# Peptides against a protein of PDB entry 2AKA: the designs that were tried, part 215

Target 1, 299 residues: chain A of PDB entry 2AKA
Amino acid sequence: MEDLIPLVNRLQDAFSAIGQNADLDLPQIAVVGGQSAGKSSVLENFVGRDFLPRGSGIVTRRPLVLQLVNSTTEYAEFLHCKGKKFTDFEEVRLEIEAETDRVTGTNKGISPVPINLRVYSPHVLNLTLVDLPGMTKVPVGDQPPDIEFQIRDMLMQFVTKENCLILAVSPANSDLANSDALKIAKEVDPQGQRTIGVITKLDLMDEGTDARDVLENKLLPLRRGYIGVVNRSQKDIDGKKDITAALAAERKFFLSHPSYRHLADRMGTPYLQKVLNQQLTNHIRDTLPGLRNKLQSQL

## One batch from the design tools (peptide; made by RFdiffusion4, then SolubleMPNN)

Design b2_p29_1_s3 (from b2_p29_1, 10 letters changed)
Fold by OpenDDE base, seed 2:
Structure b2_p29_1_s3 (fold): chain B 299 residues (1-299), chain A 29 residues (1-29)
Amino acid sequence: as target 1 above (299 residues)
Amino acid sequence: SKEEEELKKEMEKVEELIKELEEKKKELE
């Protein structure tokens, strides 16, 4: 059981190198959400490092296959530059930006070609996520006018696959009924069997309002439920607030909030990481026989 | 357990397939 995620990581690397067959459906978790929903912050909170590109508009413009591996050492490596170990996570951010620009050009377009990043750390559980471009309706700069549909088409290549779990990231300070993440999840997973809900920005909700009914899985029920998190604010990120301190503040938030106190042990980034590790491991186990058969037919 | 043994066998088969894919990569280089 402990080696299931690393096994699938090796498959991902191999297929990225030789060209993936369109018929292959790897067990994986795709991360979806609107722009500014907090996807990048959730991923950085898992690692405990600032390493993802930041900015206005579409930040993620290529799929990022993020492979987290528990290790005694801390470093990152890219599939496109094997043998180079990154210990400075600012250099990791710069490499993501450079590799993105190399393929997409100067117009800030998107590409379906993944970037494969592996992070070894003592602070992570084994977990692989595919970070996808944020859904948007408004092109920025010199982006093509149909950028919304290009992003949607890219997302659909992942989330329509039967073995793809969906991490739907929605901000609590917006109308959840209009969440881009929940809408696309409902379209491809109408019974809510493959979707895990993440609710961000709980600390930014209007006074007197809460997301208790959502977090208790009573309003928009998903088989795999919802987990609330509190990310660093943009001001905190710009001020280089320590992620460890932010995680402590997140714990305090849930424990002290009247509406969430009773849920506190099933909320927050550390709990989310544990749940995702377990969900992915179990999902790989369940899909492995079918995957093996499919691989054998292609070789 | 029997279930764990079956899972181990499946993992071994998949690992063999990964090795075959890695060899195909070398052929494309």
Scores: peptide ipSAE 0.253, ipTM 0.810, DockQ to the pose 0.737
Fold by OpenDDE base, seed 5:
Structure b2_p29_1_s3 (fold): chain B 299 residues (1-299), chain A 29 residues (1-29)
Amino acid sequence: as target 1 above (299 residues)
Amino acid sequence: SKEEEELKKEMEKVEELIKELEEKKKELE
């Protein structure tokens, strides 16, 4: 069971190398969310490092296959530059930006060609996520006027696949009923069988309001439920405050909040990591026979 | 368990397919 995620990682790498990424329905988790939904912060919290590009507007412009692997050592590797070990995660960020610009150019365009990044760390569970561009309605800078539809089309290449689980990231301080992440998930997964809801920015909700009904799976029911998280503030990120300290603050938030205290053991980034690891592992197990048959028919 | 053994066999089959894909990659390089 422990080797199922690494096995699928090898499949992802092999298909990426031969340019057949779109043809195989691999068991995977696609991460979707609107711009500023807190998606990047969730992923960085899993690693415990700041390594994703930052900026205004669209940040992720290519799919990022993020493969987390539990290891005794901490380093990162890219599929496009095998053999180079990155121990400085600032260099990882720069490489993502450089590799993105190499393909998309300087006009902030997008490309459906994935970047494959593997992170070895003693602080992670085995987990693979496909980070997708943030949904937007307004072009930024010299982006094409149809950028919204380009992003949508890119997302649909992943989330329409039957074996794709969807991590829908929505901010609590916005109208959750109008969440771009939940809307696209509902479109491709109308029965809510493949979608996991993540609710960010719970600490930024207006006084007297809470997301209890959503987190209890009573408002917009998903079979796989919702998990609330509290990310670092932008000020804390800019100040390079420690992620470990932020995780402690997150735990304190849920334990001390009257509306969330009873849910605290099923909330927060560490719990989310465990759930995603378990769900992905089980999902791979269930889909592996069918995947094997499909692979054999294509070779 | 029997179920674990069946899973192991499926994993082994997939591993062989991965090797074939990796060989194909080498041929394209």
Scores: peptide ipSAE 0.275, ipTM 0.812, DockQ to the pose 0.746
Fold by OpenDDE base, seed 3:
Structure b2_p29_1_s3 (fold): chain B 299 residues (1-299), chain A 29 residues (1-29)
Amino acid sequence: as target 1 above (299 residues)
Amino acid sequence: SKEEEELKKEMEKVEELIKELEEKKKELE
């Protein structure tokens, strides 16, 4: 059971190398959400390092296949530069930016060609996520006027697949009825069978308001439910606040909040990581026979 | 269990297919 995620990782790498990424319905988790929904922060909190591109507008412009592997050592590897081990995660960020620019050019466009990044760490569970570009309505700079639709089309290539689980990231300080993540999830998963909801920015909600009904799965029910998280503030990120300290603050937030105290053991980044590991493992197990048959027919 | 054994067999088959793909990858490099 413990080797199922690594098995699929090898499969992902093999298909990526031969340019057949789109041809297989691999069991995977696609991360979707609007710009500034907190997707990057969630992923970085899993690793405990700052390594994703930051900025205004569209930051993720290619799918990032992020393979987290539990290990005694801490380093990163890219599929496009084999043999190079990255121990400085700032260099990882720079490599993502460089590799993105190499393919998309200077116009800050998008490309459906994934970047494959593997991170070994003692602080992670085995988990593979596909980080997708944030949904946007407004083109920035030299982006094409139809960038919204280009992003949407790219996302649809992943989330329409039957074996794709959807990690829908929505900020609590915005109207959840208008959540880009939940909208796209509802479009491709109307019965809510493949969608896991993540609610960010719970600490930024207006005084006297809370997301209790959502987190209790009573407002917009998903079979796989919702998990709330509290990411570092922008000030904390700019100040390079330690992620470990942020995780402690997150725990304190849920325990001390009157509306969330009773849910605290089923909230937060560590719990989310455990749930995703379990969900992905079980999903791979259930889909493996079908995947085997499909692979045999294509080879 | 029987289920665990069946899963193991499926994993082995997929591993073999992955090896074939990896070999093909090396040929393209």
Scores: peptide ipSAE 0.283, ipTM 0.823, DockQ to the pose 0.779
Fold by OpenDDE base, seed 4:
Structure b2_p29_1_s3 (fold): chain B 299 residues (1-299), chain A 29 residues (1-29)
Amino acid sequence: as target 1 above (299 residues)
Amino acid sequence: SKEEEELKKEMEKVEELIKELEEKKKELE
């Protein structure tokens, strides 16, 4: 069972090399969310490093296939520059930005061509996620006026696939009923069979309000449920607050909050990582026979 | 278990297919 995710990683790498990534119904998890929903922070919290591009507007402009691999050593490598091991995660960030700009140019456009990044770390579980561009309504800089629809179309290439699980990231300090992530998930997964809800920014909700009903799966039910997380604030990120310290603060938040205390053991980034590992592993197992058949028919 | 063995067999088949794909990739490079 432990080798299922690495197996699919090899498959992803093989297809990425031939440019057919979008046409494959691989068992994978696509990460969707609006801009500033906290997607990048969730992913960085898994690794325990700052390595994703940050900024205003659309930060992720190409799909990022993030392959987390449990290892005794810590380093990253890109499929587009094989043989180079990155031990400085700032250099990882710079490479993502450079590789993005190489394809999209200076206009901050988007491209459906994935970047494949593998991170080896003793601090991660085996987990592969496809980070997708954040949904936005407002073009920034020289972005085309239809950037919203371009992003949507890109997302649809992934989330419409039957074997694609959807990690829908929504901020709690916004109207969850109008969450871009949950809307797109509902469109392609109306029965909530493939969607995992992540609720961020629980610490930023208005006083006297909480997301208890959502987290208890009572408001917008998903078969795979919801997991709340508390990411570092922008101030904390700018101040280079340690992710380990942030994870401890997250745990404290859930334990001390009257509305979430009873859910605390099923909340937080570490629990999310574990759940995603398990769900992806099981999903690969269940889809592997069908995948094998499809592969055989294409060879 | 029988289920584990079946899974192993499926994994092996997929690995073989991946190898074939990787070889095709090399031919295209």
Scores: peptide ipSAE 0.278, ipTM 0.813, DockQ to the pose 0.738

Design b2_p29_1_s4 (from b2_p29_1, 10 letters changed)
Fold by OpenDDE base, seed 1:
Structure b2_p29_1_s4 (fold): chain B 299 residues (1-299), chain A 29 residues (1-29)
Amino acid sequence: as target 1 above (299 residues)
Amino acid sequence: SEAEKQLLEEMKKVEELIEELKEKQEELE
């Protein structure tokens, strides 16, 4: 039996072919967070490969529709180059960079036109995420002075949609009350109905502090709760630390931490994948009848 | 458009799958 998520992937691809002006609210999960909040690391941890652009400033400058598909084989495909199978994930990274630059030009601007990337892997659950540009306050390089607002406007195009779930990625080593991700989520989802909180950098918190109250959903309650994760450090990434080893270290972190031990089975990247898979599946099931009606009325 | 027609057909497949899943769930209950 086919899974709902792969079927919606085909819908998403078809919608992408129609163009940006299509008023179709597909069930999806948009990933939002400040620059360096750990969004890219979360996505790479799902795949178990290094494949996303890295660097200073805004690395994600176009929406990346990341379609993860459980498969017996491992390869990637882009919608913009159908039929080409990528087995080297460095080439995947390079293609993302090249395709981004092709559309945005040399000024490192942003574009609302998505890149559609499908990754087949035996190591993933079926899951589709839309990675959005990281929120920033400071332009870098030749970026337009109003880049902050351009990014916000782009994010709003996704997160204002009723059928868009929001994966709000916030670092624990910063004031969560000032989280850009949680702020934008609160703006468009004031009742916390569509927002899933991800707390990164739990391993970088000051000694004697913890995010227990947040993770227990007691401080800033979201209907869909919070999941803590531990990503590779930039040093680990630069050193090409194995993602499998990083996931093991993450598990160890939660199990050994006095404040998180009791939550350990509901924390970490593997659990996040499971939750997101289930959330997306349920969300698809709930939204498709209405979506069908809208589509039929437009035809 | 042709793309919209294709989208609609895919949505029908998804709906069929949802119904199959519901039936399966009912059988398991």
Scores: peptide ipSAE 0.154, ipTM 0.765, DockQ to the pose 0.060; fails the geometry check
Fold by OpenDDE base, seed 3:
Structure b2_p29_1_s4 (fold): chain B 299 residues (1-299), chain A 29 residues (1-29)
Amino acid sequence: as target 1 above (299 residues)
Amino acid sequence: SEAEKQLLEEMKKVEELIEELKEKQEELE
């Protein structure tokens, strides 16, 4: 059965092909967070594969439009290389890096031109996310000294749009009042109408501390609330720990933790996928009539 | 433009699907 999200994906691809991506306010979810906040790990956990670039500093240097599509088969396709099906997700990672370098050069610069990646999998819900570069204050390597502002300007092109939902990813082992993700979300969404909070690294909090008040939406309330997740450690990633085993460990973490046990059914990566699918579907339903009228007036 | 016409047709399909889903939801209530 056809779903709203795949239909909007076709619209998104068409707008990208005609170069009007910046001019049309399509319903979408932008992913924002500081460097090392765990954004890439959240996205990889949805797919159940390692396919995003890794490294120190700014790894994502172009917006990645990630279109997840539930399917009986597992493969990936890029809009920039039509007709090629990727079944090896290591090759997907390499293609993202190569395509990024073709546009930005070797100086680790950034570009606002999106990469469009579609992933078909039996393990995903229909979901489209725009992964944005991680916010940073310190340039690395040959990056320009104003890289922080370049990244911020790029993010603002997406998150200022009225039909853009914001997935704000913040680590629990840092002061949430200083979260780069929550700061930028509050700047463009002061009433908290478009923001969904994700709290990572709950397993890395200091002994005797917890994020219960945040997860219960009592500390920094968002209309759409917060969802806690536990990602694989860097050691687990380097050791190629299975994502299925990591998801089981995440479930065990929430069920066994005294502060989170009562929230366990509303936490974790599988629940986050479900919530995002529902939120995006509802958001598409609410915004499409207005978008249609706008498009018709421009014809 | 031709591209805009195609986009409008896709949006109409989405609108039709939304109406079908609403009807199904009402039947289940």
Scores: peptide ipSAE 0.153, ipTM 0.768, DockQ to the pose 0.059
Fold by OpenDDE base, seed 5:
Structure b2_p29_1_s4 (fold): chain B 299 residues (1-299), chain A 29 residues (1-29)
Amino acid sequence: as target 1 above (299 residues)
Amino acid sequence: SEAEKQLLEEMKKVEELIEELKEKQEELE
């Protein structure tokens, strides 16, 4: 079943090449979250490498179609640089930044034109995600005053599609009832059929508080539920803490926490990867018959 | 176009794989 994802990746690449991406409702997972929600850290934890742009404000300024492919070798490829294999993930980060700046210019603007990145690794499950710009209300630098609405319009191009699953990333150390990710998900998926909740920063909650009710799907119920994760702190990132060590610390966190111990086997980044792989595979299987008919009529 | 032909070929492969997986799942149940 894992082979369905690579096949859909080839379909995505083919449609991107013919310029018909805007009208296609391919089965995919869009990643949404506010600025500093931890979405980039979740994606980097899947790969086990630091490869996404970093900085203050809006870091992701174009949609990033991230295609993870299980392989015996580790390297990355861009659709816009066919034939070039990247083995240094710092170069991958630089290429994302360069390709972003090429289209958006120096004003930190955004563009709806996707960057397509494929990562081959023995440490990943087959998984395709579309990383979207972080939602913000405050323009930074030379950003236009309407940047909030530009980001929202860009997100809506993806999350309104019926075959789009939504990975809603929310930090636990903020009011989850007011999460930008959960709000936009509720707007386009009012019955919670397409949304998977990710709760980050569980280790940064105030003493005596926990997100147990959310993680048990009792507070803001989603059909596909919630998965808690613990990312590296900024101190850990600056200190070059290894992602493997961070994953071990995450496991220890859930096992040792009184409120989460009973959920520990259904929490953490490795479990999230498995769930997303299964959900995407099943979603592809369920949607392909209808998609086939639609695509055949458009060709 | 060549791209359209390639797309159709890939779609057929996806369909074949789905059917193979369904058959295999039914055999295991």
Scores: peptide ipSAE 0.166, ipTM 0.772, DockQ to the pose 0.060; fails the geometry check
Fold by OpenDDE base, seed 4:
Structure b2_p29_1_s4 (fold): chain B 299 residues (1-299), chain A 29 residues (1-29)
Amino acid sequence: as target 1 above (299 residues)
Amino acid sequence: SEAEKQLLEEMKKVEELIEELKEKQEELE
């Protein structure tokens, strides 16, 4: 069943090559979240490597089609530089930044043109995600004053598509009712049929508070539910704490927390990865026959 | 275009896999 994802990856590559990536309703998972919601950390935790741009303000400024492929070897490839294998994930980060700057310039603007990155790793399940720019309210530096709306419009190009699943990443230490991710998801998916909730920063909640009701799908119900994760803290990242140790700490967190212990087997990054793999596979199976018919009628 | 032809070929492969999956699912039921 996992073979459907690599096939869709080839379809995505083909569509990107012909410049139709934005116009085709391919089965995909779009990742949405506010700035600093922990979105990049979730993706890096899947790979087990630091490879995404980091910094203040808007980090992701172009859609990143991240194709994870289970393999015996570990390396990355970009569609824009075919044949080059990246084994140093720091070089992957630098290439993302360079390719972003090449298109957007130095003004920290955004572009709707995707970057296609494929990561081969023994540590991943087959999974494709479209990482979208983090939603922001305040322009920083030389960003255009309407950057918030530009980002929103870019996100809408993906999340309004019927075959797009939405991975809504929200921090637990903020008001979830005002989550930018959940808000945009609710706008385009009012019945909560296409949205998977991810709750980050559970370890940063105030004493005496918890997100149990959210994680149990009782507060803001989604058909596909919520999965809590614990990412590395900024201190851990700065201290170069390895992701493997962070994943162990995450497991310990859920098992030891009074409010989450009973949910521990359905929480954490490894479980999220499995769920996303299964959800995407099933979604592809359900949607591709219809997509085929549409494409055949247009060719 | 050549890209469109390749896309169609890949879609056929996907269809074949979908059929295989349906068959497997029916066997499990």
Scores: peptide ipSAE 0.161, ipTM 0.743, DockQ to the pose 0.060; fails the geometry check

Design b2_p29_2_s1 (from b2_p29_2, 14 letters changed)
Fold by OpenDDE base, seed 4:
Structure b2_p29_2_s1 (fold): chain B 299 residues (1-299), chain A 29 residues (1-29)
Amino acid sequence: as target 1 above (299 residues)
Amino acid sequence: GPPLDMDTATREDLDAFLQEILDDIQAYK
């Protein structure tokens, strides 16, 4: 019997290839966050590879359906480039950029048409995420002045769906009450039933401050709670710091921090990956009856 | 079954694919 996540992946691929059915409500996790919130780093830390576009502004300009599949081998495949196996993850990054530019042009525009990327790796759990463009208020390049609203409208196409879980990525070194991720999540999930909070940049908080109350789910409670992570700094990324080493440093951070040591076993990227795998699996299972009925109507 | 090739898939292929998915979903009910 096929696992539930791969089962839904087959549906995602099929419907993506046929064209977006706006009425299709597949069980999925949409990743939302402001610019530089750390979304890309979280996703790359799951894979253990640098493969996402980086830079200032909105680097993700199309939805990226990232399908992680546990495998004995390591390679990536794009739905738009069938049969090509990528083993160099730099080439994966370049393909994302090229495919994005092919559709959006060089003006840094956005498109709602997803890129479907599957990554096989022995280092991942089965997990599918939809990485969405970072929320921004500042147009870059030749972007239209209303780019903020275009991005929001795109995000809303995903996060308003009842079967969409929301991975809200917020930096700890910014006012959480003003988190773009949590704001949009609250708008579409006012009861906090579908939202998983990720708090990044915990290592960049001002001395004497911490996010303990948030991480303990006491400040802005979500049913599915919060998970803190420590990503590589931009300097570390530019310096090609090994992700494995960064994950070890993350573990050390939580264990050694007075405010977080008691939470350490429920923090960090590996724990986040595990939780997301479980949450998605359970969510798929819960939505299967409705999904079956929907699919039946397509026959 | 083999993955659906959307570039060459017919309506019948799509229906068969959807039915396969439905059958697989039913196994988890």
Scores: peptide ipSAE 0.210, ipTM 0.774, DockQ to the pose 0.052
Fold by OpenDDE base, seed 1:
Structure b2_p29_2_s1 (fold): chain B 299 residues (1-299), chain A 29 residues (1-29)
Amino acid sequence: as target 1 above (299 residues)
Amino acid sequence: GPPLDMDTATREDLDAFLQEILDDIQAYK
């Protein structure tokens, strides 16, 4: 029996290939967050490779449909480059940048047209995420003055869909009440039914403060709860710190922290990946009857 | 089945693909 996530991936690829993505509410997880919230780092930690564009401004400028597939081999494939297997993840990064620039031009604008990337790896669970551009307040460089609103409009195209789960990524070292991710999630999911909270930068919180109440789902309750993670610092990334080592450090962080040690088994990137796999699978199962009917009507 | 391509896929190809997916969905139930 075929796994549900790969099944939906086939649909996603097909609709992307024919340009009909906008007409189908596929069960999916959209990743939202402000710039520098740590979205890209979370995704890279799942893969265990550096493969996403980096920078001080808007990094993700097109939706990235990231399909993780558990496999005995490790390689990546783009839907726009069929048949080409990437084994060097730096080349994957370069291809994302090139394909983004091809569509958006030189002004660092955005496009709602997704990039579809599939990563096969023995280190991943089956999981599909749609990485969306980071919300910004200030245009950078030659970006249009209304870039903030363009990004918001793009995000709304995804997160308003009923079958879209929202992975809201918020940094702990900022006021969570002002989290761009949680704000947009609350706007489209006021009852917190579709939103999964990810709290990053727990290691960067001021001394004497913690996010315990948030992580225990007591402060800003979401039905699907919160998961804390510790990403590599920018220094660690620049220094090419091994992701495996970073994951070990993350585990150590939670275990050794007085406020989080009791939550440690329900925190961290590996746990997040597992939860997302399960939630997406279950969500697909729940939406499958409606999806079937819709597909049948298109025949 | 093989991936669909906007430049080469026919309506029949799309229908066949969708039917395959439907069959897989039905088999999962």
Scores: peptide ipSAE 0.227, ipTM 0.780, DockQ to the pose 0.049
Fold by OpenDDE base, seed 2:
Structure b2_p29_2_s1 (fold): chain B 299 residues (1-299), chain A 29 residues (1-29)
Amino acid sequence: as target 1 above (299 residues)
Amino acid sequence: GPPLDMDTATREDLDAFLQEILDDIQAYK
């Protein structure tokens, strides 16, 4: 019997190819966060490769359906160019940029049409995420002044779906009460049933401050809780600091920090990946009866 | 079943694919 995540991946690919039905509510995890919240770094840390576009302002301008598949080999493939195996993840980054520009043009506009990327790796757990454009109030390039609202509307198309889990990425060095990710999650999931909180930039908090209350789920409770992570700095990313080394540093950070040491085994990117795999698997299982009925209606 | 090539797939191919998935779901329960 096939694993549940790969099974749903096949459905995602099929539905993406024929066009998304507005009535489709596939079990998925949508990733939401403000600009520079560390969203891209979290995803890259799962793969252990630099493969996402980087830059100032809005980088993700189309939904990216990122399908991670545990495999003995390491390569990536896009749904829009089947048969091409990418082994150089720099080429993966370039393809994302090229495919984004192909659809959106040169104005740095957004499109709701997803890019479907599958990454096979021995270093990943089976996991599918939908990376969404970062929320921002600042237009870049030739973007219209209302780009903020266009992004929000796009996000709502995903996060309002009942079978959509929400990975809300918030930086710890900003006021969490004003987190764009948590705000949108609260709007569509007021009871906090579908939201998983990720707290980034814990290493960049002011001296004498910590996010302990948040990570202990005491400040803004979510049923699925919060997981803290420490990503590479922008300087480290630009300098191509090894992700494996960064993950080791992350572990050291949590173990060494007085406020987080007791949480260290339930923090960090590897733990997050495990939790997301389990949460998605369980979520798919829970939605199978409804999915079966829906598929039957499509025949 | 064979991989579905959506670039050339017919509606019948899609239906067969969906049926396969449905069968897998039913077998899982």
Scores: peptide ipSAE 0.207, ipTM 0.772, DockQ to the pose 0.051
Fold by OpenDDE base, seed 5:
Structure b2_p29_2_s1 (fold): chain B 299 residues (1-299), chain A 29 residues (1-29)
Amino acid sequence: as target 1 above (299 residues)
Amino acid sequence: GPPLDMDTATREDLDAFLQEILDDIQAYK
């Protein structure tokens, strides 16, 4: 069952190399969220390493196809520089930034051309995610004035595909009814069949408020439900708090919170990884007959 | 087989790669 994700990874690599002209609707999970929604922290928590670009404004400016592969060894590889094994994840971050700048230039523009990053680790489940640029309303610096629409158009290229699952990342400390992630998901998946919700920043909610109704799938129902997570604070990141300690703190948060204790076994980053692995695997299996036919037509 | 080297791959190499994927899909069912 675990072999299906690597199989699709091989297809992703091949199609990326020949250009996006291939009209193949590959089974995948696209990650969507507003800027500062905690999306990068969720992805880094899966790997257990700090490796994504950080900063103000639009940080992710190209789609990042993140292929996690369970392995006895830990290293990363880029499709654009095959044969180079990265064991220092700071170098991975620098390569993402360099490769992004190479294509987009210095104006912090965006490009729809993906970066393909594969991470081998004993600490991950097989999982492939397509990290997309964070939605924004306000251009910064020398960004084009229509950057919001450019980002939306880029996202739509992925999330409108029938075989694309949507990981919608929303912060709990903001009005969830106004979540950019949930809005775009509802637009392209009005019946909530392809969307899984992630609720971040549960630890930053105002006193006397909670996201229980959302997490219980009662407020804005999704067929695939919601999973709450607690990421490291910016202070913790700056203070070099390790991800392992953060995961323990996350577990403690859910277990000790009056509104979430009963949900604790279905919350947190480790559970999210497991669910996403299972959801993607099952989704690939369900789409295999159609995928086979499409591949045959490409020969 | 080894990963497809897109720097040197021919159309025939790509077709062979895709066929391998198809065979793997069929073997799974």
Scores: peptide ipSAE 0.202, ipTM 0.772, DockQ to the pose 0.050

